# Designs tried in a protein design run: peptides against a protein of PDB entry 1ZZD. Part 103

Target 1, 109 residues: chain A of PDB entry 1ZZD
Amino acid sequence: FQVVNPYLLRDLVDLGIWDEGMKQYLITQNGSIQGLPNVPQELKDLYKTVWEISQKTIINMAADRSVYIDQSHSLNLFLRAPTMGKLTSMHFYGWKKGLKTGMYYLRTQ

## One batch from the design tools (peptide; made by RFdiffusion4, then SolubleMPNN)

Design b2_p24_5_s4 (from b2_p24_5, 14 letters changed)
Fold by OpenDDE base, seed 1:
Structure b2_p24_5_s4 (fold): chain B 109 residues (1-109), chain A 24 residues (1-24)
Amino acid sequence: as target 1 above (109 residues)
Amino acid sequence: KEKEELEKKLKEMEKILEKYSDLV
């Protein structure tokens, strides 16, 4: 069986940054939080060294909890090697879900 | 016409996003 790491979910919720935008970002980054400037470095250091279950499972768990969150912070998204497809998909998905204006600040590295 | 074009583009982007979701 797979070991579940619920602490990543908790930490993202505690930061108040979990929303549909964050979910889609994690999908495009295969669950990596390393490129998120609004996440403390100590958390990045922690989760890059911890073995965990599939990122898809973690994202699903976080999405289930997000229904109880009333608001979230704006997202600054940094992509190391973004494709046009990734960028446009995030934009239009956010539009579809009625995300707040000015929520996304996309930067490339 | 503009609305229809936007809807078409949105559907295309949703398909791309779903592809990445399946890869996770």
Scores: peptide ipSAE 0.015, ipTM 0.253, DockQ to the pose 0.283
Fold by OpenDDE base, seed 2:
Structure b2_p24_5_s4 (fold): chain B 109 residues (1-109), chain A 24 residues (1-24)
Amino acid sequence: as target 1 above (109 residues)
Amino acid sequence: KEKEELEKKLKEMEKILEKYSDLV
């Protein structure tokens, strides 16, 4: 599995560019958005400056894997799930409504 | 304690997602 930065996912969803294609791209690029032409430079700069924090976040999320997997399989997405974009949107819709904790795991089928 | 809090939040998220289950 691969843990994805939840803030990155949120921002991509907010931009309306999160889809199956984006998912596959991020997998290939190890989570980097620096090469995406459809992402504002401001966002690229943001994630460049918070790189260390983002890495720590990913590590922490991975460390908590057992908790997240045991308690919420529905919050995990398979790499080839065609509805990943929808699930991500739903996830962060809830986040915006007051939840400050979220996780996103990309699983292999 | 932290684990419990996370589990609670996850449960809340699951409830929210359930409302949109027909979209999946």
Scores: peptide ipSAE 0.009, ipTM 0.236, DockQ to the pose 0.052
Fold by OpenDDE base, seed 3:
Structure b2_p24_5_s4 (fold): chain B 109 residues (1-109), chain A 24 residues (1-24)
Amino acid sequence: as target 1 above (109 residues)
Amino acid sequence: KEKEELEKKLKEMEKILEKYSDLV
């Protein structure tokens, strides 16, 4: 399933512009906020980069999870035995450094 | 030290997710 980046969601809520329309916009734009006129440039710059996550750190947090960045616009999370706690921790870690897009995809193995 | 810091951040993130989490 798909989940909105919690940091992006928080920032949009803080700006007072989060609503169902914004949600649908993010879906159609694959999580990009670059085209939004009511978003400060500094926030656009914040969500403009893609970072690789250390595999060592991922393994240290959970041996049964992995983060895979597919192309330049999405983050895929792989869990062998997913629980809500594991999903939450991986979700947090996946967005810690920020990505270009506001969505990640979860895949079970 | 790193583990402890990550755990603290995780707890904070869980609070944020409880309030703002939205599935699409």
Scores: peptide ipSAE 0.011, ipTM 0.231, DockQ to the pose 0.062
Fold by OpenDDE base, seed 5:
Structure b2_p24_5_s4 (fold): chain B 109 residues (1-109), chain A 24 residues (1-24)
Amino acid sequence: as target 1 above (109 residues)
Amino acid sequence: KEKEELEKKLKEMEKILEKYSDLV
Protein backbone atom coordinates (compact mmCIF):
# COMPACT_ATOMS: atom_id res chain seq x y z
CA PHE B 1 0.00 0.00 0.00
CA GLN B 2 0.90 3.64 -0.38
CA VAL B 3 1.70 5.52 2.80
CA VAL B 4 0.55 9.08 3.35
CA ASN B 5 2.43 11.43 5.65
CA PRO B 6 0.24 11.97 8.72
CA TYR B 7 1.07 15.66 8.82
CA LEU B 8 0.07 16.01 5.20
CA LEU B 9 -3.20 14.27 5.96
CA ARG B 10 -3.82 16.64 8.85
CA ASP B 11 -3.13 19.67 6.72
CA LEU B 12 -5.41 18.47 3.95
CA VAL B 13 -8.18 17.84 6.46
CA ASP B 14 -7.66 21.27 8.00
CA LEU B 15 -8.02 22.79 4.57
CA GLY B 16 -11.31 20.96 4.17
CA ILE B 17 -10.25 19.41 0.90
CA TRP B 18 -9.81 15.83 2.05
CA ASP B 19 -12.31 13.56 0.36
CA GLU B 20 -12.49 10.43 -1.74
CA GLY B 21 -11.41 12.34 -4.81
CA MET B 22 -8.34 13.63 -3.04
CA LYS B 23 -7.53 10.14 -1.86
CA GLN B 24 -7.73 8.76 -5.37
CA TYR B 25 -5.63 11.62 -6.66
CA LEU B 26 -2.87 10.86 -4.18
CA ILE B 27 -2.92 7.21 -5.22
CA THR B 28 -2.61 8.14 -8.87
CA GLN B 29 0.15 10.66 -8.20
CA ASN B 30 2.22 8.46 -5.90
CA GLY B 31 1.55 10.71 -2.93
CA SER B 32 2.46 13.97 -4.60
CA ILE B 33 0.38 17.08 -3.95
CA GLN B 34 2.36 19.26 -6.30
CA GLY B 35 -0.29 19.18 -8.98
CA LEU B 36 -3.24 20.08 -6.78
CA PRO B 37 -4.67 23.49 -7.63
CA ASN B 38 -6.54 23.88 -4.35
CA VAL B 39 -3.49 23.40 -2.13
CA PRO B 40 -1.55 26.48 -1.02
CA GLN B 41 1.93 26.78 -2.45
CA GLU B 42 3.29 26.98 1.06
CA LEU B 43 2.19 23.42 1.72
CA LYS B 44 3.55 22.23 -1.59
CA ASP B 45 6.91 23.70 -0.73
CA LEU B 46 6.83 22.17 2.71
CA TYR B 47 6.20 18.68 1.47
CA LYS B 48 8.81 18.85 -1.26
CA THR B 49 11.18 18.02 1.56
CA VAL B 50 10.00 14.41 1.57
CA TRP B 51 13.20 13.49 -0.25
CA GLU B 52 15.24 14.85 2.64
CA ILE B 53 13.45 12.93 5.37
CA SER B 54 15.32 10.03 6.92
CA GLN B 55 14.24 6.74 5.45
CA LYS B 56 14.04 5.36 8.96
CA THR B 57 11.63 8.14 9.85
CA ILE B 58 9.52 7.40 6.80
CA ILE B 59 9.33 3.73 7.71
CA ASN B 60 8.45 4.58 11.30
CA MET B 61 5.68 6.85 10.11
CA ALA B 62 4.40 4.13 7.82
CA ALA B 63 4.34 1.54 10.56
CA ASP B 64 3.12 3.60 13.48
CA ARG B 65 1.26 6.72 12.45
CA SER B 66 0.70 7.10 8.73
CA VAL B 67 -2.55 6.53 6.95
CA TYR B 68 -2.63 3.70 4.46
CA ILE B 69 -4.06 4.02 0.99
CA ASP B 70 -4.75 0.59 -0.40
CA GLN B 71 -3.51 -0.16 -3.87
CA SER B 72 -1.80 -2.93 -5.77
CA HIS B 73 1.58 -1.33 -5.11
CA SER B 74 3.91 -1.52 -2.15
CA LEU B 75 5.44 1.14 0.07
CA ASN B 76 7.31 3.84 -1.80
CA LEU B 77 10.75 4.71 -0.52
CA PHE B 78 12.53 7.84 -1.62
CA LEU B 79 16.28 7.91 -2.10
CA ARG B 80 18.58 10.48 -3.60
CA ALA B 81 21.57 8.18 -3.83
CA PRO B 82 20.62 4.59 -3.17
CA THR B 83 23.26 2.03 -2.32
CA MET B 84 22.96 -1.68 -1.87
CA GLY B 85 23.60 -1.35 1.83
CA LYS B 86 20.99 1.34 2.25
CA LEU B 87 18.40 -0.64 0.33
CA THR B 88 19.11 -3.71 2.41
CA SER B 89 18.82 -1.74 5.62
CA MET B 90 15.50 -0.24 4.62
CA HIS B 91 14.14 -3.59 3.60
CA PHE B 92 14.99 -5.28 6.86
CA TYR B 93 14.02 -2.28 8.95
CA GLY B 94 10.63 -2.16 7.30
CA TRP B 95 10.15 -5.84 7.93
CA LYS B 96 11.14 -5.47 11.56
CA LYS B 97 8.68 -2.64 12.03
CA GLY B 98 5.83 -4.81 10.84
CA LEU B 99 5.56 -3.91 7.19
CA LYS B 100 4.74 -7.39 6.00
CA THR B 101 4.57 -6.60 2.31
CA GLY B 102 8.24 -7.31 1.82
CA MET B 103 8.17 -5.43 -1.46
CA TYR B 104 9.12 -1.78 -1.71
CA TYR B 105 9.08 0.55 -4.65
CA LEU B 106 12.16 2.69 -4.92
CA ARG B 107 11.87 6.27 -6.08
CA THR B 108 15.11 8.04 -6.85
CA GLN B 109 15.59 11.75 -7.24
CA LYS A 1 8.87 -25.26 14.94
CA GLU A 2 7.65 -22.40 12.83
CA LYS A 3 8.13 -19.97 15.69
CA GLU A 4 11.69 -21.08 16.20
CA GLU A 5 12.46 -20.66 12.54
CA LEU A 6 10.96 -17.20 12.57
CA GLU A 7 13.05 -16.24 15.57
CA LYS A 8 16.19 -17.39 13.81
CA LYS A 9 15.35 -15.36 10.75
CA LEU A 10 14.56 -12.33 12.86
CA LYS A 11 17.87 -12.60 14.65
CA GLU A 12 19.72 -12.79 11.37
CA MET A 13 17.93 -9.78 9.98
CA GLU A 14 18.61 -7.80 13.13
CA LYS A 15 22.31 -8.45 12.72
CA ILE A 16 22.21 -7.22 9.16
CA LEU A 17 20.18 -4.20 10.18
CA GLU A 18 22.66 -3.29 12.86
CA LYS A 19 25.45 -3.41 10.33
CA TYR A 20 23.71 -1.08 7.89
CA SER A 21 21.34 0.83 10.18
CA ASP A 22 23.27 4.07 9.93
CA LEU A 23 22.54 4.21 6.23
CA VAL A 24 18.79 4.49 6.74
Scores: peptide ipSAE 0.014, ipTM 0.257, DockQ to the pose 0.305

Design b2_p24_6_s1 (from b2_p24_6, 14 letters changed)
Fold by OpenDDE base, seed 2:
Structure b2_p24_6_s1 (fold): chain B 109 residues (1-109), chain A 24 residues (1-24)
Amino acid sequence: as target 1 above (109 residues)
Amino acid sequence: DKELLEELKKLAEENAKNYDETFL
């Protein structure tokens, strides 16, 4: 299976910093480059993982797409530390934003 | 070294195409 985003891999190769050490680092960091000092901030912003992006932002993006389709696409949410309060808030926020389909799948770590 | 980078770049491009076809 692909551990590293293929576009991220390309950019790291272009920077000349891809090696076995970098590969092992990304495996241990679940694909995150946020902690790397030698990576430009613009790349860090571009390649935020599903654990680093705001769930509210994900819902907003899903709602935006749903305006142009008859049936909402499946929405997957990722939370590091889910609480009942957070889950309830996301559910109703999605409803308020006009999502036709509720949460399809929740992943945690 | 430079040759290795070119190979990795090609692999990344191929994987990116597969990713787009499957998940985007």
Scores: peptide ipSAE 0.015, ipTM 0.266, DockQ to the pose 0.038
Fold by OpenDDE base, seed 3:
Structure b2_p24_6_s1 (fold): chain B 109 residues (1-109), chain A 24 residues (1-24)
Amino acid sequence: as target 1 above (109 residues)
Amino acid sequence: DKELLEELKKLAEENAKNYDETFL
């Protein structure tokens, strides 16, 4: 069982669509919001799950993480032999960075 | 309604902070 991303929770609350039904939906969809009609496309693009992003995007997120965290050895192991756990970790990091960019874009609309 | 929404926002922000501290 996976916990809901706290940043996603915040954004759904800001949209005024967070409720018990939404919570159950996210649980059944393994955290994916792609099927929600009342969520802006920009947020859908931001909160793609590990199954919804390309391998190239995953590698880019790993590279971005290496700029802020001195984990070169761990990063090298990930690039050579990625595991689901490592992919999940990088995805959550990508969400954090992407959220800032997404918020900026939404303000420009 | 609005009061509940504000409480949820606060909870979300607190959870986000805790998540960052654990992840980084």
Scores: peptide ipSAE 0.021, ipTM 0.199, DockQ to the pose 0.046
Fold by OpenDDE base, seed 5:
Structure b2_p24_6_s1 (fold): chain B 109 residues (1-109), chain A 24 residues (1-24)
Amino acid sequence: as target 1 above (109 residues)
Amino acid sequence: DKELLEELKKLAEENAKNYDETFL
């Protein structure tokens, strides 16, 4: 059972493109609207899923927050198709950016 | 402890240069 983001639902309804077909599409796409041609790019940018956000960006944000804390907070990363190379790169990149601890959680598809 | 951590960070930074920073 998959639930659509309520704000996304609202915006799709406001666009007049919400229907059963759209619902089924979102379910099959794990909530992604990136492939929809009739959705404005602004909404696509707004509703990127955790699988569509650059983990590098997440690491950067975590590093930026670490300026205000002595110990790094928990960092969760999501990878669709992880490889050893990607994992190693993320680890060293995180360290390079000043994170003091490793990943708290790694989730994969 | 802090000094050791800084040394380890430096080593990690150097190693990171050898890896592709392009990831999901």
Scores: peptide ipSAE 0.020, ipTM 0.330, DockQ to the pose 0.115
Fold by OpenDDE base, seed 4:
Structure b2_p24_6_s1 (fold): chain B 109 residues (1-109), chain A 24 residues (1-24)
Amino acid sequence: as target 1 above (109 residues)
Amino acid sequence: DKELLEELKKLAEENAKNYDETFL
């Protein structure tokens, strides 16, 4: 699991804010730059980890893919703190969006 | 059974709402 996106690394270097402290920060934050005050918002919007992007978007994308493919596709879902309620909600949302019954891979931090 | 269908529909809608509140 690559903690630091290589493109993000490049952009941080270009901003002149890359150092050992930044490296350690990113490691601690699992690659997230969302909490950094010295990073432009556009860059924060560009670089979202799997924990920062809405899982709803992922499900929507999966549903969109299911329209074009016949074979079942796997869906990776990432939740920081999954609960039964969240899982149930995601399941029903996926069903509502027309997701074909594929295998869900639930990942947690 | 219409009653069961309505209950299932309600449950689905509630779950969808819960999803939005959780992930939006």
Scores: peptide ipSAE 0.023, ipTM 0.300, DockQ to the pose 0.058

Design b2_p24_6_s2 (from b2_p24_6, 12 letters changed)
Fold by OpenDDE base, seed 2:
Structure b2_p24_6_s2 (fold): chain B 109 residues (1-109), chain A 24 residues (1-24)
Amino acid sequence: as target 1 above (109 residues)
Amino acid sequence: MEELLKKLKEIAELNKKNYDEEFL
């Protein structure tokens, strides 16, 4: 069961570009709007899917809030095509940032 | 329509590749 983000739906309607073709496009693209030429960059930045958000940024934000947390975060990280090199680099990056838990779950696509 | 969909898919795949390379 796929659910369209209701705020994204509203903004696409307000842009006058929502139709059945756009709906089918979003289904095919798993909710990504990054490829759409007629969508403002501001909306593309607002409606990033998890696969379009830098995992370094996620780790940095986790490190920033970790100074206020005695335990640790249930930090989920997302890699489309994980390799031993990528996983090692990611773990050491989180460790160097002082994270107690560098990864709770790894999600793949 | 078909050509546009093809180009959009190519852009999407390029974005996926660039995303995965941030930890190389």
Scores: peptide ipSAE 0.044, ipTM 0.379, DockQ to the pose 0.077
Fold by OpenDDE base, seed 5:
Structure b2_p24_6_s2 (fold): chain B 109 residues (1-109), chain A 24 residues (1-24)
Amino acid sequence: as target 1 above (109 residues)
Amino acid sequence: MEELLKKLKEIAELNKKNYDEEFL
């Protein structure tokens, strides 16, 4: 099920670039706006898809929260093209950061 | 099976030292 981000929709309307072509572009790009030349960099940074966010940043934020969680949290990681090297690196990085759950689900594209 | 396990151990040892942004 695809869900429209209402904040992104508003900001594209406010930029005067929202039309049926833009809608079809977003569907084709799975919600990514990174390739749009007429969108300010600030909005591109704000509306990153999960595939455009550093997984190291996700692991760091998980580690920062972990000191306030007795049991554990369901940390999901996202790799477009998983390799043995990437998976091993993420597991050891999460382990070195003291995560009880270094990876609950791996999502791939 | 054994060859894959050996290769995974080698990758593991390398990645204990280097957490490069290209892998995360």
Scores: peptide ipSAE 0.031, ipTM 0.446, DockQ to the pose 0.066
Fold by OpenDDE base, seed 1:
Structure b2_p24_6_s2 (fold): chain B 109 residues (1-109), chain A 24 residues (1-24)
Amino acid sequence: as target 1 above (109 residues)
Amino acid sequence: MEELLKKLKEIAELNKKNYDEEFL
């Protein structure tokens, strides 16, 4: 199901660029605003989809949290096009960072 | 035992190569 991000909607209205064309664009782009030339870079950075976030950053944030967790956490990783190289890199990086769970689910497109 | 050690070394070398080539 599709869920409207009310904060993104507000910011696009405040920019004066919200219309039916923008709505259809967001539907077609699965919520990505990275391709919009008339959107400030600050908003592009704020409203990254999970497919636009560095998986290294996600692993780092997981490592930072891990020192405060007694067991482990369900770390999900997201790759549009998984390769053995990318998967191996993520596993070794997570392991070197001391993660007990380097990957719970892999999500792909 | 030797065959298993050989296979484990081959996997380790391949994994290391993949890690170095596809580093995050």
Scores: peptide ipSAE 0.040, ipTM 0.411, DockQ to the pose 0.040
Fold by OpenDDE base, seed 4:
Structure b2_p24_6_s2 (fold): chain B 109 residues (1-109), chain A 24 residues (1-24)
Amino acid sequence: as target 1 above (109 residues)
Amino acid sequence: MEELLKKLKEIAELNKKNYDEEFL
């Protein structure tokens, strides 16, 4: 299902750049606004798609919260183009960070 | 036994290489 982010929609309306062209752009870009020159960087940073978020950051945040979790968490990782090297790197990094679950699901595009 | 040890070392080196070269 495609779900409209109502907050992104509002902010694009508030910027006066919401129209049918913008809607079609977002559909074509799978919700990414990174390529929009007339969108403030703060909004680009706020509305990152899962494919635009550093997986290292996700692993770090997972490690940071792990000390407060009795068991573990179902950590999902997202790579557009997974390689053996990237996967190995992610696994070893997560392991070195003390994660019990370094990766539950890998999502790919 | 030696052949298994060799393969394990090769895997370990490959894993290390992959980790170091494609570090996130």
Scores: peptide ipSAE 0.039, ipTM 0.376, DockQ to the pose 0.039

Design b2_p24_6_s3 (from b2_p24_6, 11 letters changed)
Fold by OpenDDE base, seed 3:
Parts: C-alpha cells; structure tokens; sequence
Structure b2_p24_6_s3 (fold): chain B 109 residues (1-109), chain A 24 residues (1-24)
C-alpha cells in the first residue's frame, strides 16, 4: 500500500498548495515534487525520490556508515536506465570506497 | 589458467574504459 509522507504533506499544506489536484499530481509523479514550480528548491532537495538522488551520494553515505559496521550492509542502488558503463562505475566506485557490498540489489524503473 | 588470465585482463581493460564517476 502507499503511505503519504506526513512531513511532505505538512509542508505542502503550509505552502497553501495542498488540494485534490496536488494529491493526484503526487500519485502520477510517484511522489516526486521536482516538477512543481511553486515549491522552494530547499523542499525539492529535501523530498528527492530515490530516482532523483545521485548514486554516488548513496555510495558515499554507505561508505561513511561502513566504518561502524563489522560485516556489511544491504546497499541497494537505483538506475532508471542501467548501462554497462553505469554498472561498472558503481561497482568500482563502491570498491574504491572500501565497500564489502557494492550492490545488494539493483532497482530499475 | 593462461586463457582465464587473458580474459581477466580484457575485462579489467574494459572495466577501466567504462569507468566514469559522472555516470553515478
């Protein structure tokens, strides 16, 4: 089932732009607010979907956590359009960052 | 053994050529 992010809902209400049209927009955009012209960039950055986050950022955050994890963590990576170049880059970048698990699952859209 | 080593060298070269941090 879909769960509404209550923080995003609050911020859209506080902006005075929450209505049934906004609700339908979010459903059709799979929760993305990047296309909304009247939403501040700060909120767009805060509420990025996984498809709007750099995989380099995800790998970096994984590397930062890895020093506090004895074994490994289930790192998932997300590509709208996977290519051999992107996959190679993610694997080797994760490896260079010292990740034991460079990719547990690849998610595609 | 030698054939495997050659294939690994080819793969290593290919991987290096495809590596680009801007793809992330």
Amino acid sequence: as target 1 above (109 residues)
Amino acid sequence: MEKLLEELKKLAKLNKENYDEEFL
Scores: peptide ipSAE 0.052, ipTM 0.500, DockQ to the pose 0.051
Fold by OpenDDE base, seed 2:
Structure b2_p24_6_s3 (fold): chain B 109 residues (1-109), chain A 24 residues (1-24)
Amino acid sequence: as target 1 above (109 residues)
Amino acid sequence: MEKLLEELKKLAKLNKENYDEEFL
């Protein structure tokens, strides 16, 4: 199923670029706006899909909050194309950051 | 026990060789 991000919808309406073509574009691009030349970079940064966010950033954010969590958290990691190198790097980086759970689920595209 | 330790050392070496922060 597809879920429309209501905030993205609002901001595209406010930009005056929301139409049926834009809707079909977003469906085709799985919600990505990175390829849109008429969208400000600020909005592109705000509305990154999970596949457009550095896994290092996700691990860092997990490490930052982990100091306030006695047990652990369900950290999901996202790789379009998993490799031994990527998986190893994520696990060891998360471990070096002191994460108790380096990966709960791996999501692939 | 020794066999397990040997396999763990091999895995540790492999993991070290594959570790690259550029993959993140």
Scores: peptide ipSAE 0.052, ipTM 0.490, DockQ to the pose 0.051
Fold by OpenDDE base, seed 1:
Structure b2_p24_6_s3 (fold): chain B 109 residues (1-109), chain A 24 residues (1-24)
Amino acid sequence: as target 1 above (109 residues)
Amino acid sequence: MEKLLEELKKLAKLNKENYDEEFL
């Protein structure tokens, strides 16, 4: 199902670039704004989809939280195109960071 | 035991060769 991000909608309206074409663009791009030339980089950085976030960053944030968690947490990782190299790297990096759960779900596109 | 150790060494080598932080 599609969920409208009301903050993104507001910011696109405030930029004066919200129209039916923009709406259709967002639908076709699965909510990504990275390809929009008329959107400021700050907003592109703010409204990254899960597929545009570094998995290293996600693993780092998980490691940072882990010291305050007695058991573990359901860490999900996201790869558009999984490879053995990427998966190996994520597992070993998470392990080196001391994660109990290096990957709960792998999501692929 | 020796066969298991040999397989573990092969896997360790393979994992080391495939590990690249640039993939993250």
Scores: peptide ipSAE 0.052, ipTM 0.510, DockQ to the pose 0.040
Fold by OpenDDE base, seed 5:
Structure b2_p24_6_s3 (fold): chain B 109 residues (1-109), chain A 24 residues (1-24)
Amino acid sequence: as target 1 above (109 residues)
Amino acid sequence: MEKLLEELKKLAKLNKENYDEEFL
């Protein structure tokens, strides 16, 4: 089922923009706030959904952690529309970064 | 053995040509 982010809820209340319409908007947008004109950019950057985060950033953070992990970690990658180019790029970039697991699951939308 | 090595070289070339970090 859907889980509400309590920190996002608080910040929208503090902005005075939380109502039933905002709630229905968030449900329809699968939790994205990027399209909201009355939300500060700092909050939009803080509350990015997984589909709004650079996969390069995710791979970099995984590479940074990998030196402290003995075996490996279950790295999941997210693509709204997978293509041969995107898949190839993610695999080779993860490999060049020395990841033991470049992609455990691919999630698509 | 030789046929497999040839196919692997073709795949490696194709993968290199499709690599673009801007897709990440």
Scores: peptide ipSAE 0.050, ipTM 0.493, DockQ to the pose 0.051

Design b2_p24_6_s4 (from b2_p24_6, 13 letters changed)
Fold by OpenDDE base, seed 1:
Structure b2_p24_6_s4 (fold): chain B 109 residues (1-109), chain A 24 residues (1-24)
Amino acid sequence: as target 1 above (109 residues)
Amino acid sequence: DEEKLKELKELAELNKKNYDETFL
């Protein structure tokens, strides 16, 4: 498994903040850098874990692939704290994007 | 690299915007 995105690792090294302590922190945080005060917000917004990445982007990717296959890929969505509003948004967005298969799995953190 | 940094910032903003507007 991969805890740290290799590109993130590069950028953390470039920032001069990579060390064993940082490594252990990321392991305990499942790769998330969101709580690190010494990381620029731009990098936090760029490097998202599966729990943080734009679900819209994931849906877009799934929809794009579904154009070329008879049965769309199973859609797995990840949310830390799903609300009814979020679930509704995801459902309708998937429908709007023409997903052939509804949401197969919803994972909450 | 300043150009790289600019690109990364733009991507970060896009990611944040897409996530927030749709699901938050």
Scores: peptide ipSAE 0.012, ipTM 0.225, DockQ to the pose 0.264
Fold by OpenDDE base, seed 4:
Structure b2_p24_6_s4 (fold): chain B 109 residues (1-109), chain A 24 residues (1-24)
Amino acid sequence: as target 1 above (109 residues)
Amino acid sequence: DEEKLKELKELAELNKKNYDETFL
């Protein structure tokens, strides 16, 4: 199981901040660098984990792709704490955005 | 009636909250 994006690893090495402590930090943070004060914001924006990306954004991306395909992609949604209300909201939002199929995979943190 | 309207408004607010928690 790879926690750290290999490109992120490269960039952290290039920044000279990669060490065992950083590794352990990332493991405990599920690969997130958002909490690191010594990382440029540009990298934080670039290397958002699936948990850090708005599910709305994910749905938007899926909808954008679906415009040019016959059948909608299977959509993987990642929720920290899913509730029925959240699921319903996502479902209807996806529908509103023109997704032909509903959420296929739900993953929880 | 007013009670039903209140219930619907509460549900709408709940749905909005759920939406915001999901996407905001």
Scores: peptide ipSAE 0.013, ipTM 0.250, DockQ to the pose 0.063
Fold by OpenDDE base, seed 2:
Structure b2_p24_6_s4 (fold): chain B 109 residues (1-109), chain A 24 residues (1-24)
Amino acid sequence: as target 1 above (109 residues)
Amino acid sequence: DEEKLKELKELAELNKKNYDETFL
């Protein structure tokens, strides 16, 4: 069983569309609901997976948080296909945005 | 259908634990 966002699971249950078929679909789609036509767009916007969020956006959010603390929160980034170029770009972009700490953990799909 | 609801809640709690351990 592939792990799914627990809040997404709750909302799918509330919509009455959660069943074994939905479970299997989410497993095959790595938790993404973006391709489901019967899901409200509001939920699609709310439940973008970590793989569907721009790394740049994640870094921006981390930088915004760092304004209020002495040391930046630990940053976890998720890359589908990491390359040295992408890693370098992320590092320097984070630096440019004023992150006080480097990337804490890198996860790959 | 209280039994089904209970089952889903238990599943959600288990999934929450696994999610936190995996991604947080």
Scores: peptide ipSAE 0.018, ipTM 0.321, DockQ to the pose 0.048
Fold by OpenDDE base, seed 5:
Structure b2_p24_6_s4 (fold): chain B 109 residues (1-109), chain A 24 residues (1-24)
Amino acid sequence: as target 1 above (109 residues)
Amino acid sequence: DEEKLKELKELAELNKKNYDETFL
C-alpha cells in the first residue's frame, strides 16, 4: 500500500487545501503534486518524488556520498520511462563521477 | 475549526507512523 509523505500532508494542511479530493489525487499520482495548480512552486520543488528528480542529480548525490563512505553502496535509480539512451548516459555519467558501484537496481514506475 | 484541526493532526500522526513503516 501507499501512504502520503507526512511532511507534505502537514504543509498541505497549513495551506488549507487538504481535503478528501486532494488525498485521492495524491494516491492516484503516487504522491506527486506537480500537476496541482493551487500549490506553490516552491512546495512542488521541495516534494519532488524519486520519479521526478533528475537522474543526474541522483548520480551527483551518490558520487558526493562516495567520497565519505568506505564500503561500496548500491546505487538505485528510478526511471519513469527509461530509454536505452538514458541508461547509457547514466552509466557513463556515473563512471565519470567515480562511483564505486554501478547501477545495481533500475526501477520503473 | 479547532476540532477539525485536531482530527487532521491525528490523521497526520497515523500517516507518519505508516509512512515510516513503509519507507524507512
Scores: peptide ipSAE 0.022, ipTM 0.328, DockQ to the pose 0.033

Design b2_p24_7_s1 (from b2_p24_7, 11 letters changed)
Fold by OpenDDE base, seed 2:
Structure b2_p24_7_s1 (fold): chain B 109 residues (1-109), chain A 24 residues (1-24)
Amino acid sequence: as target 1 above (109 residues)
Amino acid sequence: DPDFYDEELVKEYEEELKKKEELE
């Protein structure tokens, strides 16, 4: 499985901080660079993993796409610690945002 | 927090469910 985004790998190499230690660190962190103090915040913002991106934002983006395109694309949502309240709020939020299709897949960490 | 929880949305959903139950 691929843990490190290839573009992130490129940027880390360009920064001169890529090595075997960094690789192992990223594997243990599921690809996250958020905890690295020597990485610019701009890169951290750019390379947020699916577990670090607001799912509300993902729903908003999906809703925006659904305005013009057909329901051809499935929506995947990711939750670290799902609760009934979170699931309900996400589902209802998606509905209110006008998503033509319900949530197809829920992924948990 | 990517695992957002919206209390207002949950409340609104629950209210709608209650309305549906009343109509049945």
Scores: peptide ipSAE 0.031, ipTM 0.437, DockQ to the pose 0.827
Fold by OpenDDE base, seed 4:
Structure b2_p24_7_s1 (fold): chain B 109 residues (1-109), chain A 24 residues (1-24)
Amino acid sequence: as target 1 above (109 residues)
Amino acid sequence: DPDFYDEELVKEYEEELKKKEELE
């Protein structure tokens, strides 16, 4: 599987910090650069993994797309530590935003 | 927090479920 975003790889190379150690670090961090002190914050903001971005934002984006696409598209949501309350919140939020098909899948870390 | 919890959404959902159950 691809751990490192190809564009992130490019930027890390351009920064001159890409090496085997960095590669292994990213593998152990599941692609996250948030913990790297020598990476500019703007890059950290740009290259967030699916575990680091708001799932509410993902739902918003999906709802926006649903205005223009058929209701057959599935939505994948990612939670580190799901609870029933969080799942209910996400489901109902999606429903209120127009994702009334209920076609979403939850993945956990 | 990417793992968001909205208490108001949960309550609203539970209320709607309760309404459905009362109608059945």
Scores: peptide ipSAE 0.031, ipTM 0.465, DockQ to the pose 0.839
Fold by OpenDDE base, seed 5:
Structure b2_p24_7_s1 (fold): chain B 109 residues (1-109), chain A 24 residues (1-24)
Amino acid sequence: as target 1 above (109 residues)
Amino acid sequence: DPDFYDEELVKEYEEELKKKEELE
């Protein structure tokens, strides 16, 4: 399956740093460029994977959208190192934000 | 950190669960 975002691929090519080594690196890093020293910070900020963005922010955005959409829509959350406390916090936060009838799907790395 | 923990939220959740148990 696709590991690299097509827009990220374009930007890496434009930077002239795309090669087989870079490809293999990204595969081993699950698409993350955060650890690359030769990538501008602005690109790192732009191309965060689902494991690198705040799930709280995702919940906030979903809650904002839920005001205008059917609550039957599903929400996917991603946790790198899940604990019961974190799971409880996230679930209850979503509930308090108005996702009371929303569908929750949890994925772990 | 994408994985957040809020102690206050956990506490509130536990209190809500306790209330539900008391109503059963």
Scores: peptide ipSAE 0.031, ipTM 0.448, DockQ to the pose 0.851
Fold by OpenDDE base, seed 1:
Structure b2_p24_7_s1 (fold): chain B 109 residues (1-109), chain A 24 residues (1-24)
Amino acid sequence: as target 1 above (109 residues)
Amino acid sequence: DPDFYDEELVKEYEEELKKKEELE
C-alpha cells in the first residue's frame, strides 16, 4: 500500500519542503501531516488520513449514495481506539440513516 | 473526533433492542 498520497507529495514538492527526512517522517506518521508546523493549514484540512476523517461523515456519504444505488456497496469504517459504545453508536447511526447493508469491514489502528 | 460517540444514540439503540426482544 502507498503511505504517501501522490497529490500530497506533489504539493509538498511545490512547497519545497520535500526531502528524505520528510518522507521518513510521513512513514512513521502513517501519512499524516497534521503535526507538521511548516505545512499550511489549508493543506492539512485537505489531506486527512482515514484516521483523521469523521466516520460519521463517511456514514452520511454512504447513506446519501444508497438512495440512488440498488446494489449493496461495502462500507469500510476505521477506528483508532474502538469501544463498545463507539461501535454501537456507529452501527445504529448507519441503520438509522437507512443503509441497505451493514458494516462490511472494520479496521483498527 | 473521527471516532464519534453519541450517548443519546446508544440509549435509543438499546431501547429499540428491548422493543424487538419483547415482540419476539
Scores: peptide ipSAE 0.028, ipTM 0.428, DockQ to the pose 0.859

